# Peptides against a protein of PDB entry 7BDX, part 89

Target 1, 212 residues: chain A of PDB entry 7BDX
Amino acid sequence: EMGAAACTLLWGVSSSEEVVKAILGGDKALKFFSITGQTMESFVKSLDGDVQELDSDESQFVFALAGIVTNVAAIACGREFLVNSSRVLLDTILQLLGDLKPGQCTKLKVLMLMSLYNVSINLKGLKYISESPGFIPLLWWLLSDPDAEVCLHVLRLVQSVVLEPEVFSKSASEFRSSLPLQRILAMSKSRNPRLQTAAQELLEDLRTLEHN

## One batch from the design tools (peptide; aimed at target 1 G67 I121 N122 R156)

Design b2_p26_5_s4 (made by RFdiffusion4, then SolubleMPNN; from b2_p26_5, 10 letters changed)
Fold by OpenDDE base, seed 2:
Structure b2_p26_5_s4 (fold): chain B 212 residues (1-212), chain C 212 residues (1-212), chain A 26 residues (1-26)
Amino acid sequence: as target 1 above (212 residues)
Amino acid sequence: as target 1 above (212 residues)
Amino acid sequence: SELEEKNKKIIEENKKKVEEIGAEFS
C-alpha cells in the first residue's frame, strides 16, 4: 500500500520537467530505474496464474512505475538518461511487451509503448530499440492486440522507424517481408479517429518509401 | 526495496514548493498521509524485538516518509494542510515520539521534531500540538535524550510555545512546575554551539516571561 | 522540422493520456 501511494505521487509530480531533472540529478536515479525494471518484470511473470485485479496495490505500483518512465522519456534529458544509463530497463520493457498476450494488461502496454515512443524521439534511442533482437516480430505481435490504444502506439513506433532512413534501411527487408498490410489497412478504416489517422499516415509514409 | 526507492525520490523532490503544491493539489494527498502515519506507527511498534538495522529498506522508507512530512510542513500551504486535514498524522508523530526511548531512532526523532516545529510556525498548528494530551511531559521526556540534535529540536519546539502568549498562558502552570531547568542550564553550556545558543535563548525568553 | 513538430504534438498527447491513466487510480 504505502509504496504504491508514494510511487503514485512520484508519478504525478514527474510530469514536471524540473522534477525529472531533480530525479536524474541525484545519485539514486540509476538504482531506482534498475529496480523499476525488476519490479515490472516480477509483476508480469506473476500474471500467468492469478488474474491480478487491475486494482491491486501491485498493479497500481507497476502502473505508476511505467508512468514515471514515460514522463522521464518525455523530456530530452530523460531520454538521454534512459538511452545512456538505463538500457536494461528498455530491454525489460521490450521483453515484457513480448511476454504479454493480446488483450492482457492493455493499460500497462500503452504506458510501456508510450515510453518506448518517447525514447525513439532520440535517434540513439530509436537505433537502440529498433536493433533489439525480435523488435520487428514484436511490433507485429503487438499490432495483433484487439485494443485500439495499443495498436495506435504500435503504429506510432512503426512510424518512428519508417521516418528515419538510417534506421529503416537496416530493417527494410524484414519489415517489407513481414508487414501486416491487411491489418494496417483495416486500422485505416477504424472508427477510432486517432487509430485511423495513424494508420493512414503510416500507409502514406510506406508508399513514399516504395517510390524512393 | 522499490517502495523505499520511490519514496526516497519523492522525498528528494518534495524540497520544492511546487512539488509540495502538486502533492497536495491532487486527490491522493489525504490517503498518502493517512497511510504514512500507519506505516510509521507499524515500524516503531516493530522495534521492540528486532534491532531493525538502520539500513533496512523499512527504516529507509520511514525516514523518507518523515522527510516528506517535514518538507511539506516547511511550506505555508503544507502546514495548513497538515493542521486542517492530517491531524491524525500529527497525533501519530506525537505518539511515536513518546513511544521511542532515549537514544532510540535518533534520526527519525529529529525528522519528526522538525516536522512538528515546522507545523508550529502556524499558530493553529502550535495550538493543536501544544494542546495534545501529555505534550509537556513529552517535551521533557524528549529533552532527556542524550542526542544533541534531538535536544536542539525539542528546545526549538519549547521556544515556539514560550514565544506565543496565547499558547503559553494555557500551559504556564504545568510548564513552570515541571521545567527541567538544570537540564536546560547544562545545555546552555554545551560544546555544541547550536544547542548552546538554543538553550541560552530559551533561558532568556523564560526570564523575560517571569518579569512580565 | 516537421518531424520535430509531430513528435512534440505526440509527446503532449501522451502526457495527457498518462495523466488520464493516472487519474483512474485516484
Scores: peptide ipSAE 0.369, ipTM 0.847, DockQ to the pose 0.264
OpenDDE base, seeds 1, 3, 4, 5: peptide ipSAE 0.366, 0.369, 0.367, 0.365; ipTM 0.846, 0.848, 0.848, 0.847

Design b2_p26_6 (made by RFdiffusion4)
Pose (drawn by RFdiffusion4):
Structure b2_p26_6 (pose): chain A 212 residues (1-212), chain B 210 residues (1-210), chain P 26 residues (1-26)
Amino acid sequence: as target 1 above (212 residues)
Amino acid sequence: EMGAAACTLLWGVSSSEEVVKAILGGDKALKFFSITGQTMESFVKSLDGDVQELDSDESQFVFALAGIVTNVAAIACGREFLVNSSRVLLDTILQLLGDLKPGQCTKLKVLMLMSLYNVSINLKGLKYISESPGFIPLLWWLLSDPDAEVCLHVLRLVQSVVLEPEVFSKSASEFRSSLPLQRILAMSKSRNPRLQTAAQELLEDLRTLE
Amino acid sequence: STADALYEETKAHSDAKAEEALAEKS
């Protein structure tokens, strides 16, 4: 209970750039981020499906962990630190997104997809994520999630890699062969404006790159 | 005059999340949200055989109080703090909406309805408001107000209550059937565009979940 | 819940910082 309370407080204060700089400056953050991935992996493996039932200081603990990772990656030196020091944590995030079934732990997937988008803002972070093993199959599969907030953060991540045609050119062929053009087109007609324009803007960029 | 000027200044700066977080600790020593409800209750009681005066130092004081409550409830930890600590203030807001006759204190009713919408964004806040005494009769009473802005913010709150699970097993199925569907339909053909669109949106949501 | 509240704050914060970072990058 005490462990989760401290992680929740750290999640709250991690929204500040001054606090994020102080976390990376203290010679204990490397250990914190290595054991963070282990705790997130342990939490996901412990779930035999079901849902989560807002596990008392268990779900709140991993949500605080994913929330901290997201708030750290939201700061320039935070996403820089993560791609240099905590590449194993990025592997764990990408692995746990594929390991989590659609509709299972939706809040954890959004927090994790938000952190991958933030790390992709760093040039090396974009290279590391896009060059990870089943990255493209993972993207199109996360789009098969019924939750609209998960689909929105997948489209935002896809738009981020698509916005760097150099990195996008390495993962050619499968981007044209396997892309769920129908699902992205359905998302461009959603009554939710943020999801609708995210898919509309991704479609504009996808059609423009195939011709230009 | 001095009290209202300081409250208006606080209403201006309360649009910041950093300021809202700073306000939530101050409620301990000086019961800011406890005495806010008393001041709002005292103001409405003082309008015995009269309606609003406006441009007054007293009018802008309670507008600033309701504006501050709204700007606090607009921040996630603000609406979280209100539903945990300031449930009495939420009671007062819901009470004063029913106590205010139609056409009386229109700007105060809109600001108060905005704060309830914001608190309803929090899961416990939604339960607390929807399970409050006389809540459905209050929605009907507020929709009988001639002012379009008040009707719009009632429809926005009703839309917030209609969306999300609320057990969904006839707990929310009866809430939808008990609404003034005729008045919502009349407001869907309204000449006020903002009101017409809110009633239209709410009607779509009522039909979607039927 | 505290977790829910922080969840929403994280969303708002991440979005705001992401837009600033993209503006600086551009």

Design b2_p26_6_s1 (made by RFdiffusion4, then SolubleMPNN; from b2_p26_6, 12 letters changed)
Fold by OpenDDE base, seed 3:
Structure b2_p26_6_s1 (fold): chain B 212 residues (1-212), chain C 212 residues (1-212), chain A 26 residues (1-26)
Amino acid sequence: as target 1 above (212 residues)
Amino acid sequence: as target 1 above (212 residues)
Amino acid sequence: SITDALFEETLRVSERRAEELLAELA
């Protein structure tokens, strides 16, 4: 309980750039993010058994951890830190996103996807995550989620890949051969305006790439 | 382990006034500080049995919690919060300082004493803690500690009481009758310059009060 | 809930910072 409360407070204050810099300026940052990955992994692995209540202290704790990672990744120095010093955490996030079933832990998925998107703003980060084994299949796996917010953040991440020629060129063949076009088209007709717009923009970007 | 790491990071960033304001601005502040007191109490109670290694994750966790409280109390709005909304925590700190033996958990004692001193900067806070049952005996109990830093911070707290006539007048008789003058005089001859100065200043303040 | 509020804030901050950075790179 205390850990969850402390982590939640840390999450709240980590919305500040100065706080993120302060977190990273300490010698404990590396250990913190190392343990973060392990903690998140342990939680997700525990879900295979007993339906842990979504509102458990453990869920809140992991949710806060994911929030902290997201807030860190929202800042340039935070992205650099994650990409240079916490690659294992990024690998863990990718793994956990793959391990979770469609509809499972939606809020956590959204935060993890947000963190990956934030990391992807950095070209080095984008390269790293996109070169991860099974990245393209993972995107489509996540896009099969019934939740509109999950799908929205997947589309945003996909767009980050598509908009960077250096990254897209490496996966273009696999991307084209496995693209769930019908799914994306369906999303472009969604009643959710954010999802609708994201899907439409991605489709436009993809069309532009086919003509070049 | 994760809780301790998170709390340590929160402690580090709580040195900023802006972070303290952010912590207090959230609805979770009350719960956090409530659990803080309980956690600290549980730790101290656990020390009666197995010599928990001073460097345990649990000790680090509680140490960080005490640090957070100290940093919160260093700010005016933080003091107001503690005095108005977290009196139980202050009571707990006073209790724990009484429960710990001389030489036991020195670093934790220092942080707890620092937090009380910071609270005592506010007249309302000073009144509250000084009116706590057994406060005067507690001061002398703490002053019996072999550690110079503990004694230093006790002397600072004693000075806060002595320098406020409205507070001192309420306990003046008990204070005079129980004052460990020989102990304070011995401290005024200490090789520790900070302890020496604090003891000398307190003795001077006490002399001034006797002449008035 | 506080969690929901923090989630929304995290989303807002991340989106804003991402947009600002992308605008600077353009």
Scores: peptide ipSAE 0.217, ipTM 0.825, DockQ to the pose 0.215
OpenDDE base, seeds 1, 2, 4, 5: peptide ipSAE 0.215, 0.021, 0.041, 0.215; ipTM 0.823, 0.793, 0.802, 0.824; seeds 1, 2 fail the geometry check

Design b2_p26_7 (made by RFdiffusion4)
Pose (drawn by RFdiffusion4):
Structure b2_p26_7 (pose): chain A 212 residues (1-212), chain B 210 residues (1-210), chain P 26 residues (1-26)
Amino acid sequence: as target 1 above (212 residues)
Amino acid sequence: EMGAAACTLLWGVSSSEEVVKAILGGDKALKFFSITGQTMESFVKSLDGDVQELDSDESQFVFALAGIVTNVAAIACGREFLVNSSRVLLDTILQLLGDLKPGQCTKLKVLMLMSLYNVSINLKGLKYISESPGFIPLLWWLLSDPDAEVCLHVLRLVQSVVLEPEVFSKSASEFRSSLPLQRILAMSKSRNPRLQTAAQELLEDLRTLE
Amino acid sequence: AAAEAAEARAEEAAAETKEETAEIMY
């Protein structure tokens, strides 16, 4: 209970750039981010499906962990630190997104997809994520999630890699072969404007790159 | 005059999340949200045989109080704090909406309805408002108001209550059937564009979940 | 110009992250 309360407080204060700089400056953050991935992996493996039932100081603990990782990556030196020091945490995030079934732990998936988008803002972070093993199959599969907020964050991540045609050129062929053009087109007609324009903007960039 | 000027200044700065977080600790020593509800209750009681005066120092004081409550509830931890600590203030807001006759204190009713919408974004806040005494009769009473802006914010609150699970097993199935569908339909053909669109949106949501 | 666009994107993402994480937290 005490461990989760401290992680929740840290999640709250980690929204500040001044606090994020202080976390990376203290010589204990490396251990914190290594054991964070182990705790997130342990939490996901412990779930035999079901849902989560807002596990008392268990789910709030991992949510605080993913929330902190997201708030750290939201700061320039935070996403710089993560791609240099905590590359194992990034591997764990990419692994846990594929390990989590559609509709299972939706809030954890959005927090994790938000952190991957934030790390992709860093040039090395974009290279590391896009060059990870089944990255493209993971993207199209996360789009098969029924939750609209998960689909929105997958499209935002896809738009981020698509916005760097150099990195996009390494993962060619499968981007044209396996892309769920029909699902992205359906998302360009959603009554939710943020999801609709995200898919509309991604479709504009996808059609423009195939011709230019 | 001085009290209203300081409250208006606080309403201006309360649009910042940093300021809202700073306000939530101050409620301990000076019961800011406890005495806010008393001041709002005192103001409406003082309008015995009369309606609003406007441009007054007293009118802008309560407007600033309701505006601050709204700007606090607009921040996630603000609406979380209100539903945990300031449930009496939420009671007062819901009570004063029913106590105010149609056409009386229109700007105050709109600001108050905006704050309830914001608190309803919080899961516990939604339960607290929808499970409050006389809540459905209050929605009907507020929709009988001639002012379009008040009707718009009632429809916005009703839309917020209609969306999300609320157990869904006839707990929300009866809430939808008990609404003034005729008045919502009349407002769907309204000459006020903002009101017409809110009633149209709500009607789509009522039909979608039927 | 590309640097300014990257900075703007980063500022926007930081702001959205602050709001969205607070929404999940509370």

Design b2_p26_7_s1 (made by RFdiffusion4, then SolubleMPNN; from b2_p26_7, 15 letters changed)
Fold by OpenDDE base, seed 4:
Structure b2_p26_7_s1 (fold): chain B 212 residues (1-212), chain C 212 residues (1-212), chain A 26 residues (1-26)
Amino acid sequence: as target 1 above (212 residues)
Amino acid sequence: as target 1 above (212 residues)
Amino acid sequence: SEEEEREERARRAREETRRKTAELAY
C-alpha cells in the first residue's frame, strides 16, 4: 500500500520537466528504472496464475511505474536517459507487450505503448526499438487488440517508424509484407475519432512512401 | 525494494516547492500521509523485537517518508496542509519520538524533529504540537539523547515555543520547573558549532523572557 | 544538452512532414 501511494505521487509529479530532470540528476535513477523493469515483469508473470484484481495495490503500483516511465520519456533528457542508460527497461517493455494477451492489462499496455512512442521521438530511441527482435510482429500482435486506445498508440508508433526513412528502410520489406492493411483501413472508419485520425494519417504516410 | 526506491525519488523531488504543491493539489495526499504515519509506527514497533539493519530497504523507506514530511513542512502550503488535514500524522510523529530510546534510530529522530520544527514555523502548527499531551516532557526526553543533531533540532523546537509568547505563556510554569538548564548550558559549550550556537541562542531567548 | 538540441532539431524536421508530440500519462 505505502509503496503504491508513494509511486502514485511520484507519477503525478513526473508530469513536470523539472521533476524529470531532478529524478535523472540524482544517483538513484539507474537503480530505480532497473527495478522498475523487474517489478513490471514480475507483475505480468503473476497474471498467468492469479486473477489479480485490476485495482489491487500491486496493479496501481505497476501502473504508476509505467506512468513514470512514460512521463520521463515525454521529456528530451528523459528520452536520452532511457535510450542511453536504461535499454534493459525498453527491452522489458517490448517483451511485456508481447507477453500480454489481447484485452489483458489494457491500461498497462497503453502506458507502455505511450512510453515507447515517447522514446520514438528520439532518433536513437526509434532506432533501438525498431531494431529489436520481433518488433514488426509485435506491432501487429498489439494491433489485434480490441481496445481502441491500444490500437491508437500502436498506430502512432508505426507512424514514427514510417516517418523516419532511415529507420523504415531497414524494415520496409518486412513491414510491407506483413502490414495488416485491412485492419488499418477498418480503423480509419472507426467511430473513435482519435483512432480514426491516426489510421487515416498512417494510410496517407504509407501512400506517400509508395509514390517515392 | 521498489517501494523504497520510489519513495526515495519522491523524497528527493519534494525539496521543490512546486513539487510540494503538486503533491498536495492532488486527491491522493490525504491517503498518502495517513499511511505514512501508520508505516512509521509499524517500523518503530518492529524495532523492539528485531535488530533491523539501519540500511535495510524498510529503514530507507521510512527515512524517505520522514524526509517527505519534512520537505512538505518546509513549505508554507505544506505546513498549512499538515496542520489542517494531517494532525494524526503529527500526533504519530510526537508519539514515535517518545517511543524511541536515546541513541535509537537517530536519523529518523532527526527527520521527525525537522518536520516538527518546520511545522512550528506555522503558528497553528506550533499551537497544536505544544498543546499535545506530554510535549514538554518529550522535549526533555529527546534532549537526553547523546546525538548532537537530535539535541540541535530539539533546541530549535524549544526555541520556537520560547519565541512565541502566546504559546509559551500556556506552558511557562511547566517549562520553567522542568527546564534542563544544566544540560542546555553544557550544550552551549559543545564542540559542535551548530549545537553550541543553538544552545547559546536559546539561553539568550530565555534570559530575555526572565527580564520581562 | 547538445543531444536534446539534436533531438529537437530532428523533431522539428519531422514536424515539417507531420507533427510528433510526446504525451504525458496522468
Scores: peptide ipSAE 0.071, ipTM 0.800, DockQ to the pose 0.060
OpenDDE base, seeds 1, 2, 3, 5: peptide ipSAE 0.065, 0.061, 0.059, 0.066; ipTM 0.798, 0.797, 0.798, 0.796; seed 5 fails the geometry check

Design b2_p26_7_s2 (made by RFdiffusion4, then SolubleMPNN; from b2_p26_7, 17 letters changed)
Fold by OpenDDE base, seed 4:
Parts: C-alpha cells; sequence; structure tokens
Structure b2_p26_7_s2 (fold): chain B 212 residues (1-212), chain C 212 residues (1-212), chain A 26 residues (1-26)
C-alpha cells in the first residue's frame, strides 16, 4: 500500500516539467526506470494466473509507474533520457503491449501507448520504437482492441510513423500490405469524436502519401 | 524495492516548494501521510526482533518517508497541513523518537527531529508538539544519544521552545528542573562546530530568560 | 532528388498543420 501511495504521488507531481528535470537530474533515475520495467513485466506476467483485481494496490502501483513514464516522455529532456538511457524500458513497454489480450488491462495499455506516442515526438525515439521487431504487427494487434481509447492512442502512434517520411519509407511496404484499412475506416465513422478525428486524419495522411 | 525507489524519488523532488504544494493539493495527501505514520511505526516495532539491516529496502523506504515529512514541514503550507490535518503523524513521530534507543536508527531520528523542528517554526505546530505528554522528558532522552547530529537537532528543537515565551512559560518549571545543563555545557565545547554553536546559542537564550 | 523534395514538402506541410503534442497522463 505505502509504495503504491508514494508512486501515485510521484506520478501526480511528474506532470510538471520541473519535477521531470529533478527526477532525471538525480543519480537514481536509471535505477528507478530499470526497476519500473521489471515491475510492469512482473505484473503483466502475473495476470495469466491470478485474477488481479483492477483496483488492487499492485494495479494502482503499475498504473502510477506507467503514468510517470508517460509524463517523463511528455518533456523533451525526458524523451532524450528514455531514448538514450532507458531503451530496455521502451522494449519492455512494446513487449507488454503485445502480451496483453484485447480488452485486458485497458488503462495500462492506454498509459503505455501514451508513453510511446510521447517518445515518438522525438525522431530518435520514433526511429527506435518503429525499428523494433514486430512493431507494425503490434500496432494492428493493439488496434484490434475493443476499447476506443486504446485504438485512439494506436492511431496517434501510427500517425507519428506516417508523418515522418524517413521512418515510414523503411516500413512502407509492410505498412501498406498489412494496414487494417477497413478497421480504420470504421473508426473514422465512430461516435467517439476523438477516435473519429484521429482515424480521419490518418486516412488523409495515407491518401497524401499514395498520391505522392 | 520499487516502492522504496519511488518513495526515494518523491523525497528528492519534495525539496521543491511547488512539489509540496502539488502533493498537498491532491486528495491523496491525507491517505499518504496516514499510511506513512503506520509504516514508520511498523518499521520501528520490527527492530525489537529482527536485525533489520540499515541498508535494506525497508530502511531506505522509511528514511524516504521521514525525508518527505521533513520537506513538507519545511514549507509554510506543509506545516499548516501537518498541524491541522496530520496530527496523528506528529504523535507517531514523537512516539517513535521515544521508542528508539540511544544510537539506534540514528538517521531516522535525525530526519524525524528535523521534521519536528520544521513543524515548530509554526507557532501552532510548536504548541502542538510541546504540549504532547512527556515532550520534555523525550527531549532529554534524545539528548542522551551519543550521535552529535541527533543532539544537534534536539538542541534546535529545544531552542524553538525557549525562543517562544508563550510556549516556554507553560513548561518553564519542568524545563528548569529537568534541564541536563551539564550535558548542554559539554556540547558547547564539542569539536563539532554545528553542535557547539547550537549548544552555545541555547545557553545564551537560557541565560537571557533567567535574567528577565 | 524530386523524391526528397517531395518528402520535405510533405513533412513541412504535416508539421505546419498537425504538430505532435505530448500528452500528460493524469
Amino acid sequence: as target 1 above (212 residues)
Amino acid sequence: as target 1 above (212 residues)
Amino acid sequence: SKKKELEERLKKAREETRKKTAELAY
């Protein structure tokens, strides 16, 4: 309980850029983010056997960790830190997103996808995650989720790839051949305005790339 | 381990006034500080049986908690919060300082004493802790510690009482009758310059009060 | 190359119209 409470407070204050700088300016940041990945992995692995209640201290703890990673990645220096010094954590997040079933740990998926999107704002971060083995299949796996918020954040990450020609060109053939176009078209007609907009914008970006 | 790491980072960033305000501005502050007291108490109670290694994750966790309380108390709004909304935590700190033997958990004693000193900067905080049952005997118990840093922070807390006539007048008789004057005089000749100064200043303050 | 020029134009147009904005998790 106390660990989860402390982590939740740390998550809350990590919304500040100055707090992110303070976290990263210490010698403890590397250790913290290394153990973060391990803790998140252990939690996801425990789900195959134990019905971990979504409201458990463990769940709250892992959500707070994912929230901290997201908030760190929201800041330029935080992205630089993650991409340069915590690549294993990024690899762990990508792996965990693949290990979770559709509809499973939706809130955690959203937070992890938000963190990857934030990392993708940095070209180096975008290159790193997009060059990860199975990245494109992972996007489609995640886009099969019934949750609109999961799908929204997947579409945003896909847009980050599409909007960067240097990254998109490397995977364009795989991207075009595996693109769940019908799924994205369905999302562009969603009742969820955020999901609808993200899907429509992605479709416009894809059309622009086909005509060029 | 992860809880201790998160708590340690929270401790580090809590040195900022803006972070203290952010911690206290949330609805989670009350719960956090309530569980903090319980966690610290459980740790101290475990010492009677288990040789808890001072370098353990549990020790680091409790040190971080005590550090957070200290840093919160360093800020005016933090003192107000502790004195108004977390009195049980203050009572717990006072109790734990009494439960620890001379030379036992020195670092924790220092942090707890620092927190009480910071609380004592607020007149309401000073009144609250000084009116606690056994407060004066507790100061002398703590001043018997062989550690110079423990003794330094005790002397600073004693000074906070002496410098506030409204508080000192209520306990002046007990204070005068139980004052370990020879111990304080010995500290005023310490090789530790901080301890020497604090003891000398307290002796000067006491002399000023006897002549008035 | 015409391809590189087109990629740069596309990138610029996308950056001007759709800036990537980081999101905080609350």
Scores: peptide ipSAE 0.098, ipTM 0.797, DockQ to the pose 0.047
OpenDDE base, seeds 1, 2, 3, 5: peptide ipSAE 0.074, 0.061, 0.085, 0.039; ipTM 0.796, 0.797, 0.796, 0.792; seeds 3, 5 fail the geometry check

Design b2_p26_7_s3 (made by RFdiffusion4, then SolubleMPNN; from b2_p26_7, 16 letters changed)
Fold by OpenDDE base, seed 3:
Formats: sequence, C-alpha cells, structure tokens
Structure b2_p26_7_s3 (fold): chain B 212 residues (1-212), chain C 212 residues (1-212), chain A 26 residues (1-26)
Amino acid sequence: as target 1 above (212 residues)
Amino acid sequence: as target 1 above (212 residues)
Amino acid sequence: SRKKELEERLRKARKETREETAKLAY
C-alpha cells in the first residue's frame, strides 16, 4: 500500500515540468527508470497466472509508474532523457504492449501508449521506437483492441509516424501492405468523437501520402 | 527496491514548496500521511527482532518518508496540514522517538526531530506536541543520545519550547525539576560547533527565564 | 491540385502542433 501511495503522489506532482526537471537533475533518475521497467515487466508477467484485481496496490503502483513515464515524456528534456538514457524502458514498454492481449490491462496500455506518443514528438524518439523490430505489426495488434481509448492512442502514434516523412519512408512498404484499412474506416464511423476524428485525420493523412 | 526508489524521488522533489503544495492540494495527502505513520511504526517495531541493515530498502524507504514529512513541515501550509489533519502522524513520531534506544537509528531520529522542530515553528504545532503525555521526559531521553546531531535537534526543539512563554509556562515546573543541566553544560563544551552553540544559546535562554 | 495543397498544409499544421498535443497522464 505505501509504495503505491508514494508512487501515486510522485505521479501527481510529475505533472509539473519543474518536478520532471528535478527528478532528472538528480543522480537517481537512471536507476529509477531502470527499476520502473523491471517492475512493469514483472507485473505483466504476473497477469497470465493469477487474475490480479485491476484495483490492487500492484496495479495502482504500475499505473503510477506508467503515468510518471508519460509525464516525463510530455516535456522536451524528459523525452531527451528517455531516448538517450532509458532506451531499455522504451523497449520494455513496446514489449509489454505486445504481450498484453486485446482488452487486457486497458488503463496500462493507454498510459504506455501515451508515453510512446509523447516520446514520438522527439524525432530521435520516433526514429528509435519505429525502428524496433515488429513495430508495425505491434501497432496493428494494438489497433485490434476493443477499447476506444487504446485505439485512439494507437492512431495518434500511427499519425506521428505518418507525419514524419523520414521515418515513414523506411517502413512505408510494410505499412501500406499491412494497413488495417477497414478497421480504421470503421473507427472513422465511431460514436466516440475523439476516435472518429483521429481516424478521419489519419485517413486524410494517408490519402495525402498516396498522391505523392 | 522500487518503493524505496519512488519514495526517494518524492523526498527529493518535496524540497520545493510548490511540490509540497501540489502534494497537499490533492485528495491523496491524508491517506498518504496516515500510511506513512503506519509504515514508520512497523519499521521501528521490526528493529527489536532482526538486525535490519541500516542500508536496506526498508530503511531507505522509511528515511525517505521521514524526509518527506520534514520537507512538508518546513513550509507554513505543510505545518498547518500536519497539525490540523495528520495529528496521528505527529503522535507516531513522538512515540517512535521514545521507542528507539540511544544510538539506535540515528538518521531516522534526526529526520523525525527535524520534522517536529519544523512543526514547532507553528504555535499550534508547538502546543500540540508539547502537550503530549511524557513530552518532557522524551526530550531528556533523546538528549541522552550519544549522537551529536540527535542532541542538536533535541536542543533546537527544547529552545522552541523555551522561546514560547505560553507553552513553556504550562510545563515550567516539570521542565525545571527534570532539566539535565549537567548534560546541557557538557554539550556547551562540545567540539561540535553547532551543538556547542545550540547548548550555549539554550543556557542563555534558560538564564533569562530564571530572572523573570 | 488545390485539394492536395490543402491536405499538405493540414498535415504540416498537425505536425507543428504535435508538442502541444503531448498528454499528461494525471
């Protein structure tokens, strides 16, 4: 309980850029984010066995960790730190997103996808994650999720790739050949307005790329 | 390990007044400080059994918690919060300081005494802790510690009492009758300049009170 | 085409606002 409470408070205060700078300015940041990755991985590995209650202290702890990573990635210096010094954490997030089944740990998936999106704002971050083995299949795996928020954050990440020609060109062939177009089209008709808009915008961006 | 790391980071960032305000402005502060007290108490209770290594994750975690409390108490709104909403935590700190033997958990004692001193800057806080049963005997118990830093922080807390006539008058008889004068005089001759100064100042303050 | 130019401008505008679209989780 105490660990989850402390981490939740750290998550809350990490919404401030100044707090993120303070976290990163210390000598503990590297170790913290290393252990963060290990903790998240251990949690996901534990899910296949016992049905961990979504509201468990362990779940809350991992949610807070993912939230902290997201908040760190929300600012420029945080993105730089993650991309330069915590690549293993990014690899872990990508792995965990692949290990989770559709509908499994929705909140955690959303937080991890938010963190990857935030990292993708940095060109170096976008390059790094997009060059990960199986990145394109992972996007489509995640896009098969029944949860609209998961799908929304996947579409946002896909859009980050599509909007960066240097990154998109490297995977354009695979992207086009495997694109779940019917799924994205279905999302453009979603009753969820955020998902609808994101899908429509992505379809527009894809059309623009086909004509070039 | 992860809990200690997260709490250590929270401790580090809590050195900022803005972070303290952010911690207290949320809906989790009450619960957090309640669990903090329980965690600290559980730790101290565990010491009588197994020799917990001073550098254990548990020790580090508790040190970070005590550090957070100290940092919260360092600012006006934090003192107000503790005195109004977390009195149980203050009671716990007083209890734990009594439960620890001379020379035991020096770092923790220092942090807890620092927190009580910070609380004592608030008149309401000073009133509250000084009216705790056994407060005066507790001060002298702590002043018997072989550690100069422990003794320094005790003397500072004693000085907070002595400098507040309304508080001092309520316990003046007990204070005078039980005062370890020879111990304080010995401290005024300490090779530790901070301890020496604190003891000398307290002796001067006590002399001023005898002439009134 | 005018349509393509508009779409490219829209894409550029979206790209330029990416940082502002960064999300805090809490």
Scores: peptide ipSAE 0.143, ipTM 0.812, DockQ to the pose 0.044
OpenDDE base, seeds 1, 2, 4, 5: peptide ipSAE 0.104, 0.088, 0.098, 0.132; ipTM 0.810, 0.810, 0.811, 0.812; seed 4 fails the geometry check

Design b2_p26_7_s4 (made by RFdiffusion4, then SolubleMPNN; from b2_p26_7, 15 letters changed)
Fold by OpenDDE base, seed 1:
Structure b2_p26_7_s4 (fold): chain B 212 residues (1-212), chain C 212 residues (1-212), chain A 26 residues (1-26)
Amino acid sequence: as target 1 above (212 residues)
Amino acid sequence: as target 1 above (212 residues)
Amino acid sequence: SEEREREERARRAREETRRETAELAY
């Protein structure tokens, strides 16, 4: 309980760039983000057994942790820190996204995907994530989620890859051969306006790449 | 472990006034400070049994909590919040200071006393604390501590009472009758320069009150 | 050399535009 409350407060204040800088300027950041990955991993591993109530203290704690990672990744120094000093955490997030089934832990998936997108703003971060083993299959697995918000954040991450020639060229063959085009086309017709727009933009970006 | 790490980070960033304002501006502050008091109380109650190692994760967690309270009380809006909305926490801190033996949990005592002193900067806070049942006996109990830093913060709190006529007049009779003058005089001869100065200043303030 | 400089400028411009798309979790 108390730990979850403290993490929730830390999450809330981490929306400030100055707070993120203060967190990273201290000597405790490395330890915190190391334990964060382990805690998130332990939580996800515990889900296969007992139906952990989505509103449990433990769930709220893990959501707060994922929120903190997202907010850290939203700023330049935070992205640099994660990519240089906390690669294990990024690896953990990618692994956990693969371990979660479609429809499982939607809120956590969204937060983790938001953090990966934010990291992908930095070229070094985008390279690191996209060069992770099984990255392309993972994107398609996540895109099979019934949740529109999960799908939205996957499409945004895919767009990050497509818009960066240096990154896209390395995986272009695999990407083209496995692209779930029908799924993306279906999303472009979604009643969710954000998902619809993201899918349309990605389809336009892909068309532009075929003509070049 | 993770809870302690999160609290430690929150403590570190709470040194900023803007962070304290952000914490208090949210809807989670009340819950956090409510649970804080309970957590600190549970920790102190656990000490009478097993020698909890001073450097345990639990100890570090409680120190971080006390540090957060101190930093919140260091600013005007934080003092107002504590005195208006978290009186139970202040009552808990006073109770815990009474429950701890001389020489026991020195670091925690110091942090709690610092928070009470910070609260005492606000007249409403000073009134609330000084009107608490057993407040004067508690001050003398704490002043029997062998730790110079504990004694220093007690003397600073005593000075806050002495320097406020509206507050001092209510307890002046009890204060004069129970004042451990010999102990304060001994502190005025301490090798610790901060303790020495605080004791000397208090003795001067007391002399001034006898002449008025 | 000039082509690499143009590519690096284009990369920086893309990064600057994408920085504005960073999302906070509240």
Scores: peptide ipSAE 0.235, ipTM 0.832, DockQ to the pose 0.058
OpenDDE base, seeds 2, 3, 4, 5: peptide ipSAE 0.229, 0.228, 0.232, 0.232; ipTM 0.831, 0.832, 0.832, 0.832

